# Peptides against a protein of PDB entry 4PAS: the designs that were tried, part 28

Target 1, 39 residues: chain A of PDB entry 4PAS
Amino acid sequence: SVNQASTSRLEGLQSENHRLRMKITELDKDLEEVTMQLQ
Target 2, 39 residues: chain A of PDB entry 4PAS as posed
Amino acid sequence: SVNQASTSRLEGLQSENHHLRMKITELDKDLEEVTMQLQ

## One batch from the design tools (peptide; made by RFdiffusion4, then SolubleMPNN)

Design b1_p17_5_s3 (from b1_p17_5, 7 letters changed)
Fold by OpenDDE base, seed 4:
Structure b1_p17_5_s3 (fold): chain B 39 residues (1-39), chain A 17 residues (1-17)
Amino acid sequence: as target 1 above (39 residues)
Amino acid sequence: SELEQKLEELRQQLQEK
């Protein structure tokens, strides 16, 4: 149904959003560590 | 070095799609 397709799309977007947020957090942490070492 | 290791980790994370 249209509702099932919309739900599945939302779940996919939510999972991708979570993945991207985790990746940003990891990159930010690593960048901070590099910055500290360069100072 | 620790710095080189962290730079490599950053490169790997950027490549991870």
Scores: peptide ipSAE 0.037, ipTM 0.492, DockQ to the pose 0.093
Fold by OpenDDE base, seed 5:
Structure b1_p17_5_s3 (fold): chain B 39 residues (1-39), chain A 17 residues (1-17)
Amino acid sequence: as target 1 above (39 residues)
Amino acid sequence: SELEQKLEELRQQLQEK
């Protein structure tokens, strides 16, 4: 149904959003480490 | 070096975005 398709799309977007947030957090931490090493 | 390794890891993580 249209509602099922919309729900599945939302769930996919939520999962991808979570993945991207985790990746940003990791990159921020790693960039901080590199920054400290360059100082 | 450890710094070069970390920079390569960051580049790979950006590519996988």
Scores: peptide ipSAE 0.036, ipTM 0.491, DockQ to the pose 0.098
Fold by OpenDDE base, seed 2:
Structure b1_p17_5_s3 (fold): chain B 39 residues (1-39), chain A 17 residues (1-17)
Amino acid sequence: as target 1 above (39 residues)
Amino acid sequence: SELEQKLEELRQQLQEK
């Protein structure tokens, strides 16, 4: 149904959003480590 | 060095889509 398709799309976007947030967290951590090593 | 390794890790993470 149209509602099922919309729900599946939302779930996909939520999963991708979560993935991107995890990636940002990893990058922030690694940047902090590099910054600490340069000090 | 550990610094060079971390820089390479950052580059790889940026490339991943």
Scores: peptide ipSAE 0.036, ipTM 0.492, DockQ to the pose 0.096
Fold by OpenDDE base, seed 3:
Structure b1_p17_5_s3 (fold): chain B 39 residues (1-39), chain A 17 residues (1-17)
Amino acid sequence: as target 1 above (39 residues)
Amino acid sequence: SELEQKLEELRQQLQEK
């Protein structure tokens, strides 16, 4: 149904949003570590 | 070096996006 397709799309977007947020957090942490090592 | 390893990790993480 149209409702099932809309729900599945929303769940997919929420999962990808979570994945991207976690990846940003990992990159920020690793960048901070490199910055500290260069000081 | 540890610094070179961390730079390689950052490059790999960018490629996985």
Scores: peptide ipSAE 0.036, ipTM 0.495, DockQ to the pose 0.096

Design b1_p17_6_s1
Fold by OpenDDE base, seed 3:
Structure b1_p17_6_s1 (fold): chain B 39 residues (1-39), chain A 17 residues (1-17)
Amino acid sequence: as target 1 above (39 residues)
Amino acid sequence: SLKEKLEELKKQKEELQ
């Protein structure tokens, strides 16, 4: 149905948004570590 | 170098925003 297709698309976008947020958090930690090593 | 790695990680963060 149109509703099922819309729900599956939203769930896909929510999972990708979560993945990207987790990757940004990892990169922020790596940036902090490299910055600390440069001090 | 650590400086080059810092700039690489900053660029990767910007590409994900």
Scores: peptide ipSAE 0.125, ipTM 0.695, DockQ to the pose 0.950
Fold by OpenDDE base, seed 1:
Structure b1_p17_6_s1 (fold): chain B 39 residues (1-39), chain A 17 residues (1-17)
Amino acid sequence: as target 1 above (39 residues)
Amino acid sequence: SLKEKLEELKKQKEELQ
């Protein structure tokens, strides 16, 4: 149904949003590590 | 270099935001 397709799309976008947020957190940690090594 | 890695990671962060 249209509602099922909309729900599945929202769940996909929510999972991708979570993945991207986790990747940003990883990059922030890597940036901190590199910054500490440059000090 | 560490400097090049820093700039690469900054760029990757900007592309995800």
Scores: peptide ipSAE 0.126, ipTM 0.697, DockQ to the pose 0.937
Fold by OpenDDE base, seed 4:
Structure b1_p17_6_s1 (fold): chain B 39 residues (1-39), chain A 17 residues (1-17)
Amino acid sequence: as target 1 above (39 residues)
Amino acid sequence: SLKEKLEELKKQKEELQ
């Protein structure tokens, strides 16, 4: 149904949003490590 | 270099935001 397709699309976007947030957290950790090594 | 790695990681962060 149209509602099922919309729900599946939203779940896909929510999972991608979560993936991107986790990648930003990883990059922030890597930035902290490199910054500490430059001090 | 560590400096180049820092700038690469900053760029990657900006591309995800």
Scores: peptide ipSAE 0.126, ipTM 0.697, DockQ to the pose 0.933
Fold by OpenDDE base, seed 2:
Structure b1_p17_6_s1 (fold): chain B 39 residues (1-39), chain A 17 residues (1-17)
Amino acid sequence: as target 1 above (39 residues)
Amino acid sequence: SLKEKLEELKKQKEELQ
């Protein structure tokens, strides 16, 4: 149904948003590690 | 270099925001 397609699209966007937030957290950690190595 | 890696990671973060 149209509602099922919309729900599946939203769930896909929510999972991608979560993935991107986790990648930002990983990058922040890597930035901290590199910053500490430059001190 | 570590400096180049820092700038690469900053750029990657900006592309994801």
Scores: peptide ipSAE 0.126, ipTM 0.697, DockQ to the pose 0.942

Design b1_p17_6_s2
Fold by OpenDDE base, seed 1:
Structure b1_p17_6_s2 (fold): chain B 39 residues (1-39), chain A 17 residues (1-17)
Amino acid sequence: as target 1 above (39 residues)
Amino acid sequence: DLEKKLKELQEEKQKLL
């Protein structure tokens, strides 16, 4: 149904949003580690 | 070097935002 397709699309977008947030957190950690090594 | 790695990580972060 249209509702099932909309729900599956939202779940896909929510999972991708979570993946992107986790990747940003990883990059922030890596940036902190490199910054500390440059001090 | 570390300065190059810092730039690459900053550029990758900006691409994801």
Scores: peptide ipSAE 0.151, ipTM 0.715, DockQ to the pose 0.893
Fold by OpenDDE base, seed 4:
Structure b1_p17_6_s2 (fold): chain B 39 residues (1-39), chain A 17 residues (1-17)
Amino acid sequence: as target 1 above (39 residues)
Amino acid sequence: DLEKKLKELQEEKQKLL
């Protein structure tokens, strides 16, 4: 149904948003580590 | 090279924002 397709699309966008947030957190940690090594 | 690695990570972060 149109509602099922809309729900599945929203779940896909929510999972991708979560994945991207986790990747940003990982990059921030790596940036902190490299910055500390440059000091 | 740590400065190169820092720049690469900053550029990767900007592609995700």
Scores: peptide ipSAE 0.150, ipTM 0.713, DockQ to the pose 0.870
Fold by OpenDDE base, seed 5:
Structure b1_p17_6_s2 (fold): chain B 39 residues (1-39), chain A 17 residues (1-17)
Amino acid sequence: as target 1 above (39 residues)
Amino acid sequence: DLEKKLKELQEEKQKLL
């Protein structure tokens, strides 16, 4: 149904948003570690 | 090279924002 397609699309976007947020958090940690080594 | 690695991580982060 149209509702099922909309729900599955939202779930896909939510999962990708979560993945991207986790990757940003990982990169921020790596940036902090490299920055501390440059100080 | 740490400065190169810092730049690479900053560029990767910017592509995700």
Scores: peptide ipSAE 0.151, ipTM 0.714, DockQ to the pose 0.907
Fold by OpenDDE base, seed 2:
Structure b1_p17_6_s2 (fold): chain B 39 residues (1-39), chain A 17 residues (1-17)
Amino acid sequence: as target 1 above (39 residues)
Amino acid sequence: DLEKKLKELQEEKQKLL
């Protein structure tokens, strides 16, 4: 149904948003580690 | 080097924002 397609699209966007947030958190950790090694 | 790696990580982060 149209509602099922819209729900599946939203769930896909929510999962991708979560993936991107986790990747930003990983990059922030890597940036902190590199910054600490440069001090 | 570490300065190059720092810049690469900063640029990658900005592409995700």
Scores: peptide ipSAE 0.148, ipTM 0.711, DockQ to the pose 0.906

Design b1_p17_6_s4
Fold by OpenDDE base, seed 3:
Structure b1_p17_6_s4 (fold): chain B 39 residues (1-39), chain A 17 residues (1-17)
Amino acid sequence: as target 1 above (39 residues)
Amino acid sequence: SLQEKLKELQEQKQQLL
C-alpha cells in the first residue's frame, strides 16, 4: 500500500541518519586523539 | 604525518555533513 511504502522509506531514512551520526561521532573521537598527540 | 591525518579526518567529516 501507499502507507507501507511511505513507512518503509521513513525507516530507511531513519536508519541512514543514525548510521551517519555514529560515523560523525567516531570521526570526532579520532580527531580528538590526533589533536592530543599533536600537543 | 599526524598533521596530514588530522586534515584527512576533518575533510572526511565535512563530506558527511
Scores: peptide ipSAE 0.171, ipTM 0.736, DockQ to the pose 0.891
Fold by OpenDDE base, seed 1:
Formats: C-alpha cells, sequence, structure tokens
Structure b1_p17_6_s4 (fold): chain B 39 residues (1-39), chain A 17 residues (1-17)
C-alpha cells in the first residue's frame, strides 16, 4: 500500500540518518586522537 | 603523516555534513 511504501521509506531514511550520525561521532573521536598526538 | 591524517578526517567529516 501507499502507507507501507511511505513507512518503509521513512525507516530507511531513519536508519541512514543514524548511520551517518554514528560515522560523524567516530570521525570526531579520530580527530580528537590525532589532535592529542599533535600536541 | 599525522597532519595528513587530520586533513583526511576533516575532509571525510565535511562530506557527511
Amino acid sequence: as target 1 above (39 residues)
Amino acid sequence: SLQEKLKELQEQKQQLL
């Protein structure tokens, strides 16, 4: 149904948004580690 | 180098924003 297709699309976007946020958090940690090694 | 790694991570972060 149109509702099922919309729900599945939203779930896909929510999962991708979560994945991207986790990747940004990982990069921020890696940036902190490199920054501390340069000090 | 560490400076190159810092730059790469900054560029990767900017591509995700």
Scores: peptide ipSAE 0.171, ipTM 0.737, DockQ to the pose 0.896
Fold by OpenDDE base, seed 4:
Structure b1_p17_6_s4 (fold): chain B 39 residues (1-39), chain A 17 residues (1-17)
Amino acid sequence: as target 1 above (39 residues)
Amino acid sequence: SLQEKLKELQEQKQQLL
């Protein structure tokens, strides 16, 4: 149904949003580590 | 170098924002 397709699309966007947030957190950690090594 | 790695990580972060 249109509602099922909309729900599946939202779940896909929510999972991708979570993945991107986790990747940003990983990059922030790596940036902190490199910054500390440069000090 | 560490400076090049810092730049690459900053560029990667900016591409995700």
Scores: peptide ipSAE 0.172, ipTM 0.736, DockQ to the pose 0.871
Fold by OpenDDE base, seed 2:
Structure b1_p17_6_s4 (fold): chain B 39 residues (1-39), chain A 17 residues (1-17)
Amino acid sequence: as target 1 above (39 residues)
Amino acid sequence: SLQEKLKELQEQKQQLL
């Protein structure tokens, strides 16, 4: 149904948003570790 | 180098924003 397609798309976007937020958090940690090694 | 790695991580972060 149109509603099922819309909900599945939203769930896909929410999962991708979560994945991207986790990658940003990982990169921020890696940036902190590299910054500490440069000090 | 660590400076190159810092730059690469900053560029990767900017691509995700």
Scores: peptide ipSAE 0.169, ipTM 0.735, DockQ to the pose 0.908

Design b1_p17_8_s3
Fold by OpenDDE base, seed 5:
Structure b1_p17_8_s3 (fold): chain B 39 residues (1-39), chain A 17 residues (1-17)
Amino acid sequence: as target 1 above (39 residues)
Amino acid sequence: DLEEKLKQLKEELQKLQ
């Protein structure tokens, strides 16, 4: 149904949003580590 | 090279924002 397709699309977008947030947190940590090594 | 690694990480972060 249109509702099922909309729900599955939303779940996909929510999963990708979570993945991207986790990757940002990882990169922020890696940036902090590299910054400390350059000081 | 840590400076090149820092540059790459900043470029990756900017692509995700």
Scores: peptide ipSAE 0.050, ipTM 0.603, DockQ to the pose 0.885
Fold by OpenDDE base, seed 3:
Structure b1_p17_8_s3 (fold): chain B 39 residues (1-39), chain A 17 residues (1-17)
Amino acid sequence: as target 1 above (39 residues)
Amino acid sequence: DLEEKLKQLKEELQKLQ
């Protein structure tokens, strides 16, 4: 149904949003570590 | 080196924003 297709698309976008937020947090930590090593 | 690693991490972060 149209509702099932919309729900599955939203769940896919929510999972990708979560993945991207976790990757940003990882990169922010790696940037902090490199910045600290350059001081 | 650390400078090249810092550059790569900034480029990766920019692609995710």
Scores: peptide ipSAE 0.049, ipTM 0.600, DockQ to the pose 0.868
Fold by OpenDDE base, seed 4:
Structure b1_p17_8_s3 (fold): chain B 39 residues (1-39), chain A 17 residues (1-17)
Amino acid sequence: as target 1 above (39 residues)
Amino acid sequence: DLEEKLKQLKEELQKLQ
């Protein structure tokens, strides 16, 4: 149904949003590590 | 090189924001 397709699309966007947030957290940690090594 | 790694990580972070 149109509602099922809309729900599956929203779930896909929510999962991608979560993936991107986790990648930002990883990059923030890597930036902290590199910054500490440059001090 | 740590400076180049720092630059690359900043560019990657900027693409995600």
Scores: peptide ipSAE 0.050, ipTM 0.603, DockQ to the pose 0.856
Fold by OpenDDE base, seed 1:
Structure b1_p17_8_s3 (fold): chain B 39 residues (1-39), chain A 17 residues (1-17)
Amino acid sequence: as target 1 above (39 residues)
Amino acid sequence: DLEEKLKQLKEELQKLQ
């Protein structure tokens, strides 16, 4: 149904949003590590 | 080097924001 397709799309967008947030957290950690090595 | 790695990580972070 249209409702099922909309729900599956929302779940896909929520999972991608979570993946991107985790990638930002990883990059923030890597930036901290590089910054500490340059000090 | 570390400077190029720092630059690349900043560019990747900016692309995700």
Scores: peptide ipSAE 0.051, ipTM 0.604, DockQ to the pose 0.885

## One batch from the design tools (peptide; made by RFdiffusion4, then SolubleMPNN)

Design b1_p18_2_s2
Fold by OpenDDE base, seed 3:
Structure b1_p18_2_s2 (fold): chain B 39 residues (1-39), chain A 18 residues (1-18)
Amino acid sequence: as target 1 above (39 residues)
Amino acid sequence: SRLEQLRQEKEELTEKLA
């Protein structure tokens, strides 16, 4: 195959990028909840 | 505080994306 190593690396980075973005979204919701509780 | 801990965690994850 052509560029198998590069493709596998890209797919891994894309999945990790998505995971990190989802975690940030979760933290934003937690921050919102804590902020409301402090009001 | 819990708020400051969450802000710190978000900052650390944001740095990983950069």
Scores: peptide ipSAE 0.175, ipTM 0.762, DockQ to the pose 0.949
Fold by OpenDDE base, seed 2:
Order: sequence, then C-alpha cells, then structure tokens
Structure b1_p18_2_s2 (fold): chain B 39 residues (1-39), chain A 18 residues (1-18)
Amino acid sequence: as target 1 above (39 residues)
Amino acid sequence: SRLEQLRQEKEELTEKLA
C-alpha cells in the first residue's frame, strides 16, 4: 500500500541517517587522532 | 593531507544529512 511504501522509505532514510551520523562520529575520532599526531 | 581528506569526507557526509 501507499502507507507501507511511505513507512518503508522513512525507515530506510532513518537507518541511513543513523549510519551517516555514526560515520561522522568515526571521522571525528579519526580527525582527533590525526590532529594529536600532528601536535 | 590525511587531515584534509578526513575533513572533506566529513563535509560530504554532512551534506548528505542536510
């Protein structure tokens, strides 16, 4: 149904959003590590 | 540099969230 398609899309976007946020957190940690190494 | 590469990747991912 239209509702099922919409909810599935939303769930996909929410999971991708979470994945991207986690990747940003990982990159921030990498940036911190590199910054410390450059000091 | 590695630092600039990571900053670039973070910027690209941040843009995807917008």
Scores: peptide ipSAE 0.175, ipTM 0.760, DockQ to the pose 0.974
Fold by OpenDDE base, seed 4:
Structure b1_p18_2_s2 (fold): chain B 39 residues (1-39), chain A 18 residues (1-18)
Amino acid sequence: as target 1 above (39 residues)
Amino acid sequence: SRLEQLRQEKEELTEKLA
């Protein structure tokens, strides 16, 4: 149904949003590590 | 550099969230 399609799309976008946020967090830690190594 | 690569990647991912 239209509602099922909409909810499935939203869930997909929400999961991707979460994945991207987690990746950014990982990159922040990598950046911190690299910054410390440069000091 | 590794630092610049990570900053670039972070920026690209941040843009995807916007």
Scores: peptide ipSAE 0.180, ipTM 0.765, DockQ to the pose 0.970
Fold by OpenDDE base, seed 5:
Structure b1_p18_2_s2 (fold): chain B 39 residues (1-39), chain A 18 residues (1-18)
Amino acid sequence: as target 1 above (39 residues)
Amino acid sequence: SRLEQLRQEKEELTEKLA
């Protein structure tokens, strides 16, 4: 149904959003580590 | 460099969130 398609799309976007946020957090930690090593 | 690679990757991912 239209509602099922819309909710599935939203859930997919929400999961991708979460994945991207987690990856950014990981990168921030990596950047911090590299920055410290360069000092 | 590793630093620049990570900065660029973060920028690309941040853009996907926008």
Scores: peptide ipSAE 0.178, ipTM 0.763, DockQ to the pose 0.958

Design b1_p18_3_s2 (from b1_p18_3, 7 letters changed)
Fold by OpenDDE base, seed 4:
Parts: C-alpha cells; structure tokens; sequence
Structure b1_p18_3_s2 (fold): chain B 39 residues (1-39), chain A 18 residues (1-18)
C-alpha cells in the first residue's frame, strides 16, 4: 500500500539520519582530541 | 597529530559526497 511504502521510506531516512549523527559525534570527539593536543 | 588531521579531512569529504 502507499502507507507501507511511505513507512519503509521513513524508516530508511531515520536509519541514515542516525548513521550521519553518529559520524558527526565521532568527528566532534576527534576534533576535541586534536584541540587538546594543540594546547 | 598530522595523521589524525588527514583522517578527519577524509571523514569530512566522505560526509560531503553523501
């Protein structure tokens, strides 16, 4: 149904958004480590 | 330090291509 296709698309977008947020959090931590090494 | 900066640049480029 149109509703099932819309739900599966939303679940795919939610999983990709979660993956991208985890990469940003990893980069923020790695930047904090670099910042501490420059102080 | 330099190797970590290059790793960060690579991860940023991987995010820009998505």
Amino acid sequence: as target 1 above (39 residues)
Amino acid sequence: LREKVLELEKKLEELRLQ
Scores: peptide ipSAE 0.048, ipTM 0.634, DockQ to the pose 0.089
Fold by OpenDDE base, seed 5:
Structure b1_p18_3_s2 (fold): chain B 39 residues (1-39), chain A 18 residues (1-18)
Amino acid sequence: as target 1 above (39 residues)
Amino acid sequence: LREKVLELEKKLEELRLQ
């Protein structure tokens, strides 16, 4: 059904959103480390 | 529901390009 397809699509988007949030946190940490090394 | 899924897809694509 249209609702089932929308639900499965939302689950995929939730997992990808989580992955991207973890990648931002990693990049923020890497930027903090580089900033600290330049001080 | 469908329009909200499309909005979330757009936001995730914008974040993947950064």
Scores: peptide ipSAE 0.051, ipTM 0.585, DockQ to the pose 0.057
Fold by OpenDDE base, seed 2:
Structure b1_p18_3_s2 (fold): chain B 39 residues (1-39), chain A 18 residues (1-18)
Amino acid sequence: as target 1 above (39 residues)
Amino acid sequence: LREKVLELEKKLEELRLQ
């Protein structure tokens, strides 16, 4: 149904959003480490 | 330090390609 296709698309976007947020958190930590090494 | 900067640049490029 249109609703099932919309739900599966939303679940895919939610999963990708979670992955991207985790990658940002990893990059923020790595940038903090570099910043601390330059102080 | 330099290796960590190159790792960050790589991770940013991987993020931009998605």
Scores: peptide ipSAE 0.049, ipTM 0.645, DockQ to the pose 0.088
Fold by OpenDDE base, seed 3:
Structure b1_p18_3_s2 (fold): chain B 39 residues (1-39), chain A 18 residues (1-18)
Amino acid sequence: as target 1 above (39 residues)
Amino acid sequence: LREKVLELEKKLEELRLQ
């Protein structure tokens, strides 16, 4: 149904959004380490 | 330091391609 296709698409976008947020948090930590080494 | 910068550049490129 249109509702099932919309739900599966939303679940895919939610999973990708979670992955991207975890990668941003990892990059922020790595940038903090580099920043401390430059001070 | 330089190795960590190259690792960050790689991780950023992986983020842009996905």
Scores: peptide ipSAE 0.051, ipTM 0.655, DockQ to the pose 0.086

Design b1_p18_3_s3 (from b1_p18_3, 7 letters changed)
Fold by OpenDDE base, seed 5:
Structure b1_p18_3_s3 (fold): chain B 39 residues (1-39), chain A 18 residues (1-18)
Amino acid sequence: as target 1 above (39 residues)
Amino acid sequence: LRKEVQELEKKLEELRLQ
């Protein structure tokens, strides 16, 4: 149904949003390490 | 430092390709 397709699309977007947030957290940590090496 | 910067650049490019 249109509703099932919309739900599966939302679940896909939610999982991708979570993955992107985890990558941002990894980048923030690596940036902190670079910042500490520049001090 | 140079390796850590290169890893950051790689992760940023992987985000831009998505």
Scores: peptide ipSAE 0.047, ipTM 0.546, DockQ to the pose 0.089
Fold by OpenDDE base, seed 2:
Structure b1_p18_3_s3 (fold): chain B 39 residues (1-39), chain A 18 residues (1-18)
Amino acid sequence: as target 1 above (39 residues)
Amino acid sequence: LRKEVQELEKKLEELRLQ
């Protein structure tokens, strides 16, 4: 149904948003480590 | 330092390709 297709699309966007947020957190940590090594 | 910058660049490129 249109509702099922909309729900599956939202779940896909939520999972991708979670993946991207985790990747940003990893980059922020690596940037902090680089910053600490420059001090 | 140089390795960590390279890992950061790699992770950024992986984010752009996904």
Scores: peptide ipSAE 0.047, ipTM 0.552, DockQ to the pose 0.086
Fold by OpenDDE base, seed 3:
Formats: sequence, C-alpha cells, structure tokens
Structure b1_p18_3_s3 (fold): chain B 39 residues (1-39), chain A 18 residues (1-18)
Amino acid sequence: as target 1 above (39 residues)
Amino acid sequence: LRKEVQELEKKLEELRLQ
C-alpha cells in the first residue's frame, strides 16, 4: 500500500540519519584530539 | 598529529561517498 511504502522509506531515512550522526560524533572526537595536539 | 589528520580526512571522504 502507499502507507507501507511511505513507512519503509521513513525507516530507511531514520537508519541512514542515525548512521550519519554516529560518523559526525566520531569525526568530532578525532577533531578534538587534533585540537589538543595543536595546544 | 599527521596520522590523526590523515584518519580524519579518510573518515570525512567515507562520509561524502555515502
């Protein structure tokens, strides 16, 4: 149904959003380490 | 420092390719 297709697309976008947020958090940590080494 | 920068650049490129 149109509703099932919309729900599956939303779940796909939610999982991708979570994955991208985890990568940003990892990059923020690596950037903090670089910043501490420049001080 | 050089290794950490290189790892950061790699992870940033992996983010752009997805």
Scores: peptide ipSAE 0.047, ipTM 0.555, DockQ to the pose 0.085
Fold by OpenDDE base, seed 1:
Structure b1_p18_3_s3 (fold): chain B 39 residues (1-39), chain A 18 residues (1-18)
Amino acid sequence: as target 1 above (39 residues)
Amino acid sequence: LRKEVQELEKKLEELRLQ
């Protein structure tokens, strides 16, 4: 149905958003480590 | 430092290719 297609698209976007947020968190940690080594 | 920068650059490139 149109509703099922819309739900599956939203779930895909939510999963991708979560994956990208996890990568940002890993980058923030690596940047903190670099910053600490420059102090 | 140099390794951590290289890992950061790699992860940024992996993010830009998506």
Scores: peptide ipSAE 0.047, ipTM 0.554, DockQ to the pose 0.086

Design b1_p18_5_s1
Fold by OpenDDE base, seed 2:
Structure b1_p18_5_s1 (fold): chain B 39 residues (1-39), chain A 18 residues (1-18)
Amino acid sequence: as target 1 above (39 residues)
Amino acid sequence: MERLQQIQKEKEELTKKL
């Protein structure tokens, strides 16, 4: 149904948003480590 | 410095996709 397609699209976008946020958190850790190594 | 700039750029490009 249109509702099922909309729900599945939202769940896909939420999953991708979560993946992107986790990757940003990893990069923030990498930034901290590299910054500490440059001091 | 190059690695720091690379990570910052990658973070910026990922943030634009949120």
Scores: peptide ipSAE 0.416, ipTM 0.853, DockQ to the pose 0.978
Fold by OpenDDE base, seed 1:
Formats: sequence, C-alpha cells, structure tokens
Structure b1_p18_5_s1 (fold): chain B 39 residues (1-39), chain A 18 residues (1-18)
Amino acid sequence: as target 1 above (39 residues)
Amino acid sequence: MERLQQIQKEKEELTKKL
C-alpha cells in the first residue's frame, strides 16, 4: 500500500540518519585525537 | 595536518547527508 511504502522509506531514512550520526561521532573522536597530537 | 583536513572534509560531507 502507499502507507507501507511511505513507512518503509521513513525507516530506511531513519536507519541511514542513525548510521551517519554514529560515523560523525567517530570522526569527532578522531578529530580530538589528531588535535591533541598536534598540540 | 593532512589527516585533520581529511577528517574535517569527511565530517562535512556526512553532515550534508543528514
């Protein structure tokens, strides 16, 4: 149904958003580590 | 510096996809 397609798309976008946020958090840690090494 | 710039660029590219 149109509703099922919309729900499945939203779940996919939510999962991708979560994955991207987790990767950004990892990169923020890497930035902190590299910044400390450059001081 | 190169590694720092690489991470910053990757973070910017990922942030644009949120």
Scores: peptide ipSAE 0.420, ipTM 0.854, DockQ to the pose 0.970
Fold by OpenDDE base, seed 4:
Structure b1_p18_5_s1 (fold): chain B 39 residues (1-39), chain A 18 residues (1-18)
Amino acid sequence: as target 1 above (39 residues)
Amino acid sequence: MERLQQIQKEKEELTKKL
């Protein structure tokens, strides 16, 4: 149905958004580590 | 320095996709 297709698309976008946020958090840790190594 | 700039650029490009 249109509702099922809309729900599945939203779940896909939410999952990708979560993945992107997790990767940004990893990069923030990498930035902290590299910054400490440059001190 | 190059690694820091690389991570910053990757973070910026990922942030644009949110």
Scores: peptide ipSAE 0.418, ipTM 0.854, DockQ to the pose 0.976
Fold by OpenDDE base, seed 3:
Structure b1_p18_5_s1 (fold): chain B 39 residues (1-39), chain A 18 residues (1-18)
Amino acid sequence: as target 1 above (39 residues)
Amino acid sequence: MERLQQIQKEKEELTKKL
């Protein structure tokens, strides 16, 4: 149904959003480590 | 410096996809 297709699309976008947020958190840790090495 | 700039650029590109 239109509702099932909309729900599956939202779940896919929520999963991708979570993946992107986790990668950004990893990069923030890498930025902290490199910044400490430059001090 | 180059590694710091690379990580910052990658973070900015990923943030635009949220």
Scores: peptide ipSAE 0.417, ipTM 0.853, DockQ to the pose 0.964

Design b1_p18_5_s2
Fold by OpenDDE base, seed 5:
Structure b1_p18_5_s2 (fold): chain B 39 residues (1-39), chain A 18 residues (1-18)
Amino acid sequence: as target 1 above (39 residues)
Amino acid sequence: SEKLQEILKEKEELLKKL
């Protein structure tokens, strides 16, 4: 149904958004570590 | 630092996808 296609698309976008946010958090930690090493 | 530049570049590309 149109509703099932819309819900599956939203779930995919939510999962990708979560993955991207987790990766940004990891990169922020790595950036902090590299910044401390450069001081 | 090449590693710092890599992290910043990757973060910038991820932010464009949000």
Scores: peptide ipSAE 0.119, ipTM 0.667, DockQ to the pose 0.832
Fold by OpenDDE base, seed 4:
Structure b1_p18_5_s2 (fold): chain B 39 residues (1-39), chain A 18 residues (1-18)
Amino acid sequence: as target 1 above (39 residues)
Amino acid sequence: SEKLQEILKEKEELLKKL
């Protein structure tokens, strides 16, 4: 149904948004580690 | 640091997708 397709699309976008946020957090940690190594 | 520049570029590209 149109509602099921819309819900599945929203869930996909929410999961991708979460994945991207988690990857940014990982990169922030890596950035901190590199910054500490340069000091 | 080449590694620092890589991480910053990856962050910028990810932020554009949000």
Scores: peptide ipSAE 0.108, ipTM 0.658, DockQ to the pose 0.869
Fold by OpenDDE base, seed 2:
Structure b1_p18_5_s2 (fold): chain B 39 residues (1-39), chain A 18 residues (1-18)
Amino acid sequence: as target 1 above (39 residues)
Amino acid sequence: SEKLQEILKEKEELLKKL
């Protein structure tokens, strides 16, 4: 149904948003480590 | 630092996808 397709798309976007936020957190950690090494 | 620039560039590309 149109509702099922919309729900599946929203779940996909929510999962991708979560993945991107987790990757940003990982990169922030890597940035902190590099910053500490440059001090 | 090439590594610092790589991390910053990757963050910028990820932020564009949000």
Scores: peptide ipSAE 0.105, ipTM 0.654, DockQ to the pose 0.830
Fold by OpenDDE base, seed 1:
Structure b1_p18_5_s2 (fold): chain B 39 residues (1-39), chain A 18 residues (1-18)
Amino acid sequence: as target 1 above (39 residues)
Amino acid sequence: SEKLQEILKEKEELLKKL
């Protein structure tokens, strides 16, 4: 149904948003480590 | 640092996808 398609799309967008946020957090940790090595 | 620049560039590309 139209409602099922809309729900599945929202779940896909939510999962991708979460994945991208987690990857940014990982890169922030890598940035912290590199910054400490440069001090 | 080339590694620092790589991390920053990757973050910028990820932020464009949010």
Scores: peptide ipSAE 0.108, ipTM 0.659, DockQ to the pose 0.827

